Peptides against a protein of PDB entry 7RZF. Designs and how they scored, part 335

Target 1, 358 residues: chain A of PDB entry 7RZF
Amino acid sequence: PFQEEHLKQLYKIVPIKDIRNLYVTFPIPDLQKYYKSNPGHYLGHLIGHEGPGSLLSELKSKGWVNTLVGGQKEGARGFMFFIINVDLTEEGLLHVEDIILHMFQYIQKLRAEGPQEWVFQECKDLNAVAFRFKDKERPRGYTSKIAGILHYYPLEEVLTAEYLLEEFRPDLIEMVLDKLRPENVRVAIVSKSFEGKTDRTEEWYGTQYKQEAIPDEVIKKWQNADLNGKFKLPTKNEFIPTNFEILPLEKEATPYPALIKDTAMSKLWFKQDDKFFLPKACLNFEFFSPFAYVDPLHCNMAYLYLELLKDSLNEYAYAAELAGLSYDLQNTIYGMYLSVKGYNDKQPILLKKIIEKM
Target 2, 358 residues: chain A of PDB entry 7RZF as posed
Amino acid sequence: PFQEEHLKQLYKIVPIKDIRNLYVTFPIPDLQKYYKSNPGHYLGHLIGHEGPGSLLSELKSKGWVNTLVGGQKEGARGFMFFIINVDLTEEGLLHVEDIILHMFQYIQKLRAEGPQEWVFQELKDLNAVAFRFKDKERPRGYTSKIAGILHYYPLEEVLTAEYLLEEFRPDLIEMVLDKLRPENVRVAIVSKSFEGKTDRTEEWYGTQYKQEAIPDEVIKKWQNADLNGKFKLPTKNEFIPTNFEILPLEKEATPYPALIKDTAMSKLWFKQDDKFFLPKANLNFEFFSPFAYVDPLHSNMAYLYLELLKDSLNEYAYAAELAGLSYDLQNTIYGMYLSVKGYNDKQPILLKKIIEKM

## One batch from the design tools (peptide; made by RFdiffusion4, then SolubleMPNN)

Design b2_p29_7_s2 (from b2_p29_7, 16 letters changed)
Fold by OpenDDE base, seed 2:
Structure b2_p29_7_s2 (fold): chain B 358 residues (1-358), chain A 29 residues (1-29)
Amino acid sequence: as target 1 above (358 residues)
Amino acid sequence: MTLLEQVRAKKEKEIPKEETIEKVIFNLK
């Protein structure tokens, strides 16, 4: 277990690769016994959220961070870590203290709002979908994995324990959230800019690093993190599938797409799934315009239009991805291509949003 | 691991689950 002397430490690390990363780490109790409620997953979902009002959205708007990951990691026996990891921009490397302040402002927002049962329910539903429609794994790898996790879970639950949430435990969420405080922080900054400024070498990999105590004034600044009005809880994910009905194969089902609509303005081909029998669909739209590629100006306008459209859809992209939906927009020499893929139940909702932004 | 990481890790086989903070900090190779 980390003692007080191991807390409030800053590590400056020299990478081999040209990377800039920040790791903000908190020691937490061992949560393995709480796998049915998984409070670390709940917090990781919110802290790692990419939607409007998220931590990442604000840090991106500042130009400081490209990506963010939040969640629990295994430690030694009897404790775990909660880690917030970000990919830093060059500017972000200069604003690490302010980035961490924003992290504590978001954590303070989570404390102020308290545990939300609807967020837990979304996590439960998403994990249930992921379990139900889990892809086939290689038998050798799967068996080895199952053998490993038998040390942690009852035999009866070993297949479900990593996926199926059963219990909403707001007390455990609050307990973990209470450990996410500045007095418990360990910070690591990874950058080549620390080359020649380190005084220690790691024994196993030869990684050069410097260890410093975080100044008490900086800790106090983070402890006094206010509520930042830019931070909001995510909205409910409307793309989570609830209907998984598979329609019977039509008697006249063809092995190839059949033309089911032919008009002057549209052609529609349809093929029923005769192989996978999954509650998934692929919608592909080709839009034709005689103006799309008529000259360099129109070509650039069509490109700019799609970039603006993609930008306008960013608010839905993360929620759709979490729910197992995806879309793709491409310019073609004839116009535009749109693809919508994933669970068929909520595809009409995503498609409607795309068309409304067009 | 975030929910998105779980979704992505199912797509990208390569991120070893068991990387301790020490391995993350030190496996900067």
Scores: peptide ipSAE 0.023, ipTM 0.518, DockQ to the pose 0.184
Fold by OpenDDE base, seed 3:
Structure b2_p29_7_s2 (fold): chain B 358 residues (1-358), chain A 29 residues (1-29)
Amino acid sequence: as target 1 above (358 residues)
Amino acid sequence: MTLLEQVRAKKEKEIPKEETIEKVIFNLK
């Protein structure tokens, strides 16, 4: 376990690749025995959320961060880490202290709101869907993975333990949140900008780094993180599928798409799934406009329209993706292409939202 | 890897096993 001397440390690391990353790491207790409640996954879900009022949304709005990941990681025997990792912009590299302040403001918001059973239920449902409809893995890789996790889980649960949540444990969520404090932080900044400014070399890989103590003033600034009114808990995910019924194959099912509607303004083709038998659908729409590619101006207007449309749909994109829905919008020489894919149950909801924004 | 597993593996992005950075962050005792 890290001693106090290993906490409140800043590492400036020189990467081989041209990357800019920030790692904010907290030592936490070993949570492996709590796999049925998985409090680290709950916190990772919220901290790593990409919707409105999320940590990432705010940090992106400032131009400081491109991507954010939050979650637990295995440590050595008897302890784990909670890590918040962000991909930094060039500007974000100059605002690391403020980025971390925003992280602590978001964590403070989570403390103020307390554990939410509905959020746990969404995680449970999403994980159950992922387990039920898990893709086939390569046998060799899967066997090796299972052999590894047999050290951690009962034999009867080894296949389900990484997926199926059973218990809402607000006490454990609070316990982990209590470890996500400035006094328990280890910060690593990865950037080529530290080249020639390092004083240590890692023994194993020769990675150049500098270690510094984080100033007490900075720690105090983070400890005094207020409630930032921009941070909000996510709304309920309306895209989580609940119906997984597979309709029987029609007696007259064709191996190819059949034309089921033909009008002056639209053609509709349908093919039932005769191969996969999954509660999924692919909706593909091609919109035709004689103006789409008439000239460079119209082409650019059509492009701009789609970019604006995509931007207007960003509020749904993440929630849909979590629920196993995706959409794609592309310009074509004839107009526009829309695709909606994933679990069929909530596709009408996503499609309606897309059409309402169009 | 399902889209959901990709999404989850994006959320649970294994902070890429840049084994190097993890070792620097975690194993520098």
Scores: peptide ipSAE 0.019, ipTM 0.501, DockQ to the pose 0.308
Fold by OpenDDE base, seed 4:
Structure b2_p29_7_s2 (fold): chain B 358 residues (1-358), chain A 29 residues (1-29)
Amino acid sequence: as target 1 above (358 residues)
Amino acid sequence: MTLLEQVRAKKEKEIPKEETIEKVIFNLK
């Protein structure tokens, strides 16, 4: 485990690839025994959230970060890490201290709100869906993975332990959240901009790096992270499927899409799934407009319209993706194409929201 | 791993080579 001397350290690392990453790492207790509550997953879900009022949304609005990942990672036996990893923009590389301040402001927001059982329930439901409809893996890789995790979980639970949440443990959430403090931080910045500015070489991979103590003034700045009014907890994810009923095959099921509606204004084709038997659907809409491609002005207006529509739908995109829904919007020479795919149960909700924004 | 990473990892069969840098960060004492 890291001692006090290993905390409040900054590592400047030279990558082989042209990448800019920030790793904010917190040593935490080994949470393996708490896999049924998985407090690190709860915090990772919130810290890594991409919706309105999220950490990522604010950091993106500043132009500092492209992507954010938060979660627990295994260390050596008897300890773990909680890591917040971000992909930095060129501008973000200049604002690392402020990025980390925003991380601590978000963490402070989580402390102020306290553990939310509804958020745990959403994580539970999403993980249950992920388990139930898990795709087939390559046997060799799967067997090797299972053999590895047999060291951590009972044989009876080895298949479910990584997915099925059973217990809401607010005490454990608070315990992990209490470790996410500036005094417990290890920071790594990965950038080619550190080339020729390093004084150490890592033993195993030959990675060039520089280690520096984080100044006490910077630690204090992070310790005094106030509540930022831009940070909010996510709203409830309305796209989480709850109905997984698979309807029996129709007696007259055709191997091809059948035309089930034909009007002057609309044609509808339907094909029942006769192969996969999943509670999923693919809804494809082609909208025709005589104005979509009549001249360069209208073409550009149609393009701009779709870009604005996509932007207006960003608030739902992440929540839909988490719930196993996706949508796609494309310009066509005839108008617009819309696709909605995933679990069929909440597709009408997503479709309605898309149409209301149109 | 975040919930989204779990969702995306199901879509992306390829474990990103980024694991190497993370291993370095964890080995830095």
Scores: peptide ipSAE 0.024, ipTM 0.578, DockQ to the pose 0.325
Fold by OpenDDE base, seed 5:
Structure b2_p29_7_s2 (fold): chain B 358 residues (1-358), chain A 29 residues (1-29)
Amino acid sequence: as target 1 above (358 residues)
Amino acid sequence: MTLLEQVRAKKEKEIPKEETIEKVIFNLK
């Protein structure tokens, strides 16, 4: 375990690649035995959420962060870490203290709201979907992975243990949240801007770094993190599929899309899945406009329109992606292309949201 | 693995080489 002397430390690391990353790491107890409740996954889901009122949404709005990942990671035997990793902008590199303050404000929001069973249920459902419809992996890699996992899980559960949640344990969520405190933090900043400003070299990789104690004043600022009113728990994910029924193959199923509707304003082609037998669909829409490519001005306006539309849909993009839905919007020489893909059950909901924003 | 990591891992066939930096952070005692 890290001793107190190893806590409240800042590492400035010189990368080989031109990357800017911030790692905020918290030592936590070994949670492996709690895989059925997986409190670290619950917290990682919320901290790593990309929807409105999320940590990432706020940090991105300030221009400080591009991406955020939060979750548990295995450490040495009997120890785990909770890590919040962000990709920093050039501006974000100047605001690391403030970024971490916002992290603690979000964590404080999670403490104030307490563990939410509905959030756990969404995680459970999403993981169950991911397990049920898991893609085929390369046998060699899969076997090696399973062999490694056999050290952690009962043989009967080895295939399910990483996916299937069984128990809501608010006590364990609170226990992990209690470890996500400034007094328990290790910070690493990765940037080429530290080149020539380091005093140590890592033994294994030759990575140049500097270690510094985080000032007590900074720790106190983070300890006194207030509730930021911009932070909100995510809304319920309306895109989580619940119906996985596969319709029987039609007797006259054609190997090619059949024209099922022909009108003056629309043509509709349909092809039933005869190969994969998955509860998934691909909806493709091509919109035709004589104005889309009439001149450079109209072309640029059509482009701008789609960029604005994409931006307006960003609030749904993450929730849809989590639920195994995706959409794509593209300009064409004839107008616009829309694609909606994934589990068929909630595609109408996503499609409706897209149409309402158009 | 977080839900986001699971979703990204499905999109990104390549395990991010970023595991190396995290290993460095953990090895820095």
Scores: peptide ipSAE 0.019, ipTM 0.544, DockQ to the pose 0.313

Design b2_p29_7_s3 (from b2_p29_7, 17 letters changed)
Fold by OpenDDE base, seed 3:
Structure b2_p29_7_s3 (fold): chain B 358 residues (1-358), chain A 29 residues (1-29)
Amino acid sequence: as target 1 above (358 residues)
Amino acid sequence: MTPLEKVLKKREEEIPKEETIESIILRLK
């Protein structure tokens, strides 16, 4: 068990690289036996969510955080950790206490809403898609990985155990949430700003750090974290593919794109996949404007337009990415390029949203 | 590697397997 003396500790660490990171760590029970429900993945999905009303969205809006990751990690001595890691801005480095307060406010929101079966179902579906369409790994690395996980999973399940969720266990989600409390917190701040302010050196690598107890007043502030009305559960991910049908190769399928539509305003080229046979498509659009790049003003206006368009699409970007969809928007000397890639099933939904914002 | 695992593993490749603060300290190389 983690000794109480190691809880409520703050570590100030000097990196070699110019990085600013915050790690908020909680010791949790060994959840390996619960791989079929994976409550840590459920919580990591929500805490690490990037959509509207997410923890990251709020912290990013304040200019304190660039990126956020949440999830369970393997621990030493028969326990695991739940970790929230953020990339800090220079301003965020000054607001670490407030950042952690917002983390506890979000965790409190998760407690208040309780476990959501629909969120579990989305995680299950996403993981199932990912398992089904898993990329080929290097045999040596894959074999070594499988050999390692054979210690944890039945032989029959060893290939699926890391991916396939089977059981919704709200009790285990609540159990993990009960460990995500200020009294169990270990905080690490990584910044070069601590250079010359450390009193310890790590034995293996010579990393300089300082360890301090977190003041009881700060712990109490985090314990009294209220419900912040800015935090909301994510909406359902509409981009999760459900149809994986692969259409037969057409008899007249050409090895190159064929012109299937030619009009005064548009040309459409099509090539069927004759190689990969995946339920994926690549949609590429080139838009032409005679005003694009005519002068520096129009060039900058075209650039600004795309930046604003990208910003207006940010609400969908994360949900699309999770579902294995991506889009790209670029300025060209002739106008604009749009690409939509990924599973074909929900591409029309994403494309429609892009066009509606244009 | 799930798309979530690709997103998470691109992020997790930065956060190695055993994460103690001690392991975080160890990984800052």
Scores: peptide ipSAE 0.028, ipTM 0.644, DockQ to the pose 0.225; fails the geometry check
Fold by OpenDDE base, seed 5:
Structure b2_p29_7_s3 (fold): chain B 358 residues (1-358), chain A 29 residues (1-29)
Amino acid sequence: as target 1 above (358 residues)
Amino acid sequence: MTPLEKVLKKREEEIPKEETIESIILRLK
């Protein structure tokens, strides 16, 4: 474990690349033995959530953060880290203390709500889907990965251990959450703005950095993080697939899309999957409007319409992505293109949400 | 790797390992 002198530290790091990142790290116990419950994944799922009422949603609304990642990371032997990593805007770089305050407000919200079994169940289901339909990896990389994992998991579980959740352990979730405190924080800010303001050089890579103690006043501000009413737990993910039935190949299945509907207002082509045999579909819609490209004004209005539509769909985008669904909306010279891809089971739900926003 | 871990790793791959807090932490110990 880190000694107290290693906690409450701020690192200002000069990157090689023009990046602005904030790393808020917490030393946590080694959770490897708890892989069946994976409390760090549960917390990472919530802290790293991108839906309405999430930490990221609020920080984006402030213009301070572009992206957020939350999760556990392996440390040295016998300990791990929980890390919240954000991509900072230029403005966000000026508001690091406030960003971290919001992190602690969200963590405080998680404490107030307590562990949610339904959230664990969603994580379990998502991971089970990811395991079942895992893409083929390059054999060399996969073998090397498995060889490394064999040091941590029983041989019988080595393939499943990283994916299959088995046990809801609210006690372990609370235990990890109890380590996510200001007194246990290590902060790193990565920005070129620290060039010429550093006093140390990392021995192996020559990375320039400065280490500073976080002022006790700042620690106290974070310790006194209240409940921010903007933070909410995510809603249940309605896009998680449950039906994975693969329909048998039709006897007359064509190698090319067949026209199955032809009307004055619509044409529909269908091709059954004859290659992959996955419970996935690609729905592609092309909408034609004589007004879409008639003049520059209509073109710009059509563009603005799609931007507004995309923005209105952001509330579903992350939940859909987690569930292995995606959508794409594009302007075309003839009108609009919509694509919905992924597991076929919940595609109608996503498509309905899109249509309701149109 | 969970979906979140995949996102995490993808983002970590975008940042050089030498520029991560973990790399500093591991070397300063």
Scores: peptide ipSAE 0.028, ipTM 0.544, DockQ to the pose 0.259; fails the geometry check
Fold by OpenDDE base, seed 1:
Parts: structure tokens; sequence; C-alpha cells
Structure b2_p29_7_s3 (fold): chain B 358 residues (1-358), chain A 29 residues (1-29)
């Protein structure tokens, strides 16, 4: 439904809140019928990835962007959009053209690599885990949601359709990638810096904005986006759980943690889950050092050490989070606290990586 | 809410549900 006159447009929008956002939007075909393959989810997973060699990693390294999200969303009847949204820094607001160039360089990298079945399989596995271990929702909200999605899915699939991927469709991934082109772009920049520089007011909300055509030279610059060697596909996510076995409750299981190891250098408390019966664990470690808080210098050095440790672990944080793992590192007056939480299967892998960086 | 659900939900909340420039404008309130 978008004619050429609605494409290659830049909108400068004045927010009420002090926010800086960039929205790069692409009209795409209606993909609802392809829910079993969900090519938009595949692309959103890669474009919105936060690991090394990702679009966000490069844009963060330049100090231009704080956060990035990518995915398909519903449009009007018979079409959808694909959106890349970023939270801009003050510096990033000055480099919007270059940010969008990097988006097209990343998209070009995805075209050059082609659709990857292993990435689809990871998305499938992650979604299957999310479905299987989904938290209980409020019945009223859940029923209303299900009633809404009954318009899109067969009754037999209505519970699974939003989660369970069934078909790898590289043809549909390529079809969507072919729509992610500069000639098909709509750009919105949201910033208070446009106050007093707008010429239009939105009818429904009174939002001030300016609409401009993107110069043909800028469109051509984006069309000629080269392969940036900094962009890489993610590595395989080693944290995706595969074992969901729940161990039987021990006969002597106590409602409180039991001391199961007592040595001069370590004490270990254990409590089996007697309530939730989930393939999840919480590992908590308190490290004691007589030097951690002996004086202001040692305290600051211990703080700096943990900040450097956290920074060195950032490469794993996103992959762990996607797989339903989390870690926390904190300074204490006695030393350091480490927590690892989530699915128990791959916790040893994450814990090992943390210890290897310590 | 699982970490994955939180990540997915955060991503879903950050991108407008109805993808018009108008819908982007709507979320700026």
Amino acid sequence: as target 1 above (358 residues)
Amino acid sequence: MTPLEKVLKKREEEIPKEETIESIILRLK
C-alpha cells in the first residue's frame, strides 16, 4: 500500500520525554501465514543480536547507540513492517546516516552469508524452551490474548503457533531481506533537539514533526553499502539447555539449606527444589578476602577488579540471557558475591567461563 | 518471566505494535 512517495522519507519528531530514538522501517509482505517458519523472527534475532560482531556491538563501540531491537510488526491489512529501533546517544544523533549505513552493511552481510539452518534451529530451541517453561499468566489476560490470536491460527495450534517453529524456509528469509533495502526505507528520528525546527503537527496527539525526503545521494550511499569486516554472524549459543531432567526429591530433603560440605576453606549449603520442580538452579558464591575492605585503596581496587571482570564477561552475557541464564557479581565488605541463575543444564559452562576470567 | 521472555518482551515493548509513523508518535507520550 505504500507508494513510492511514502518511501525514502525522513521524519524528525519532537518527543515529550527526553528520549533519542531512531526507527528504520521497511514495508514487507504479510508474513502471518508463514508463522511456522517465522522469517521475521530469524532476521530480528540476527539484526537485534548483542554479541561480538553484531550490529549493536559495533554501534556501541562507537558510542552512538545504547540499545537495539529488530523485528517484524503488524501493519495494515495485507502488509507488515520490519523495524530496526535504536536508542541514540547524543553523539549518535549526529551520526544517524552512518548508523543506517552500518545497518545496511549488516543486512548485506546477512545476504552474503545466506540463511543459516543452525541459527533457525537455535531460534526453534529457544522458543520451545520458552513455551515449555512459560510462566503462568493472569487468566483474564491470557484468555483475551488467546481469543485474539484465534483469528490467525487454527484452534489446534493456537497455544503453540507463537512459539513453535516447524519449518526452515530460506526462501522466505531471502524474500524479507530483499525488502530491507534503502529504496524501501522510512526513517524516524525522535529527539528534543528538533524543537522549534518542525513544520507539521500530528492530528491525533499534537506531536510536532518535520517530514523530509531522504536525498538520493544518501540513498545511493546506503545502496552501495560494502561488506564491513567487523560484522560477523553470532557463534553457536553454548548456553541453550538440552537436558530438562528433574531429579527426584531426596527423602531427607529439608525446607532450609543443609550444610553438605564443611572445610577450612569452604562451606557448601544445598537445598533441593521442593516447590517449583523446574530444571533450574540458583548458585550463590560468597568469596571472603581479608584484603577486600582493609582500607580505601583496597576497597577501590576490589571494585575496579569486579568492573573489569564484568566487562570481560560481557561477550557471554547476552548469549546466556537468551538461553535463560543470568549471573550477578557484587562487591561485599567481606569480598565478592557471585550468583548464577536459570536452567541448570548449562550453568557449569557459564560458571567455568566466569572462573576462567577471575 | 524467564530471561528469554524478558528479552523478548523488552524487544516487543520497544518496537511499536502498530508500525506507522503515527504509532511511533503515539508512544512518545
Scores: peptide ipSAE 0.024, ipTM 0.642, DockQ to the pose 0.189
Fold by OpenDDE base, seed 2:
Structure b2_p29_7_s3 (fold): chain B 358 residues (1-358), chain A 29 residues (1-29)
Amino acid sequence: as target 1 above (358 residues)
Amino acid sequence: MTPLEKVLKKREEEIPKEETIESIILRLK
């Protein structure tokens, strides 16, 4: 158990690689017995969200952070940690206190909104999709993994326990949120800028670091984190597939794409999946414009148009990715290429969103 | 790996398995 002396500590660590990372860590109870509700996954999903009104979106808008990860990990016997990890910019390294303030503002927003059953349901549905369509693992690695997790789960649940959420437990979500407080924080900053400013060396690897107490004034500043009006819960993910029906193979199915539409303005080829039998599709669109490459000006305009289109679609990119959808937009010498891939059920929704922004 | 598995795995790889700042110190080599 971490004693009070191990809390409210700052570690400045010198990496070998030129990296800038911030780790904000909180000791939490052992949640292994609560695998059916997985409150740490719920919180990691929200804190690590990348959509509008997310923690990452605000920290990116400030130019302080490139990436953010939030989640539960495994600790020593009888406790775990909740970790928020960010990749820092050079400017972000100068604003670590303010970055952590924003983390506590977001956590305060989660407390104010309370546990949301619809968010739990999305996590449940996403995990169920991941389980159902899990890639084939190497038998030896899989057997070793299963043997390891048999210590934690009943034999009948060992295959599903890591994926299938069964119970919405708002009480456990609130319990974990109550541990995410400044008085319980352990902070690590990783940067080469601490070279020659450290006083300790790690015994096994010789990593240089400095440990210092976080000033009480800084802890108090984080404890007084207000509600930042820029932080919002994510919107419902409309891209999560619900229909996984596989249509029977047509009797006239060809091993190559068949031309099913031929007009002056469009040609359409179709090939049914005859190999994978997955509820997935690949939509590929090639747009032809005689103006796309007529001169350098038109070429640059076509480039700028696609960059603006991509930027306008960023609000959907993360939600689509979580749901197993992807899109790609590219300039071609003849015009533009669009690809939409993933689960077929919600592809029309994503395609509509793309077309509405075009 | 599904996009979700990639996101989850990336998240798992970016955060050290052992959750202690001590383990972070250990893995930076």
Scores: peptide ipSAE 0.029, ipTM 0.625, DockQ to the pose 0.201; fails the geometry check

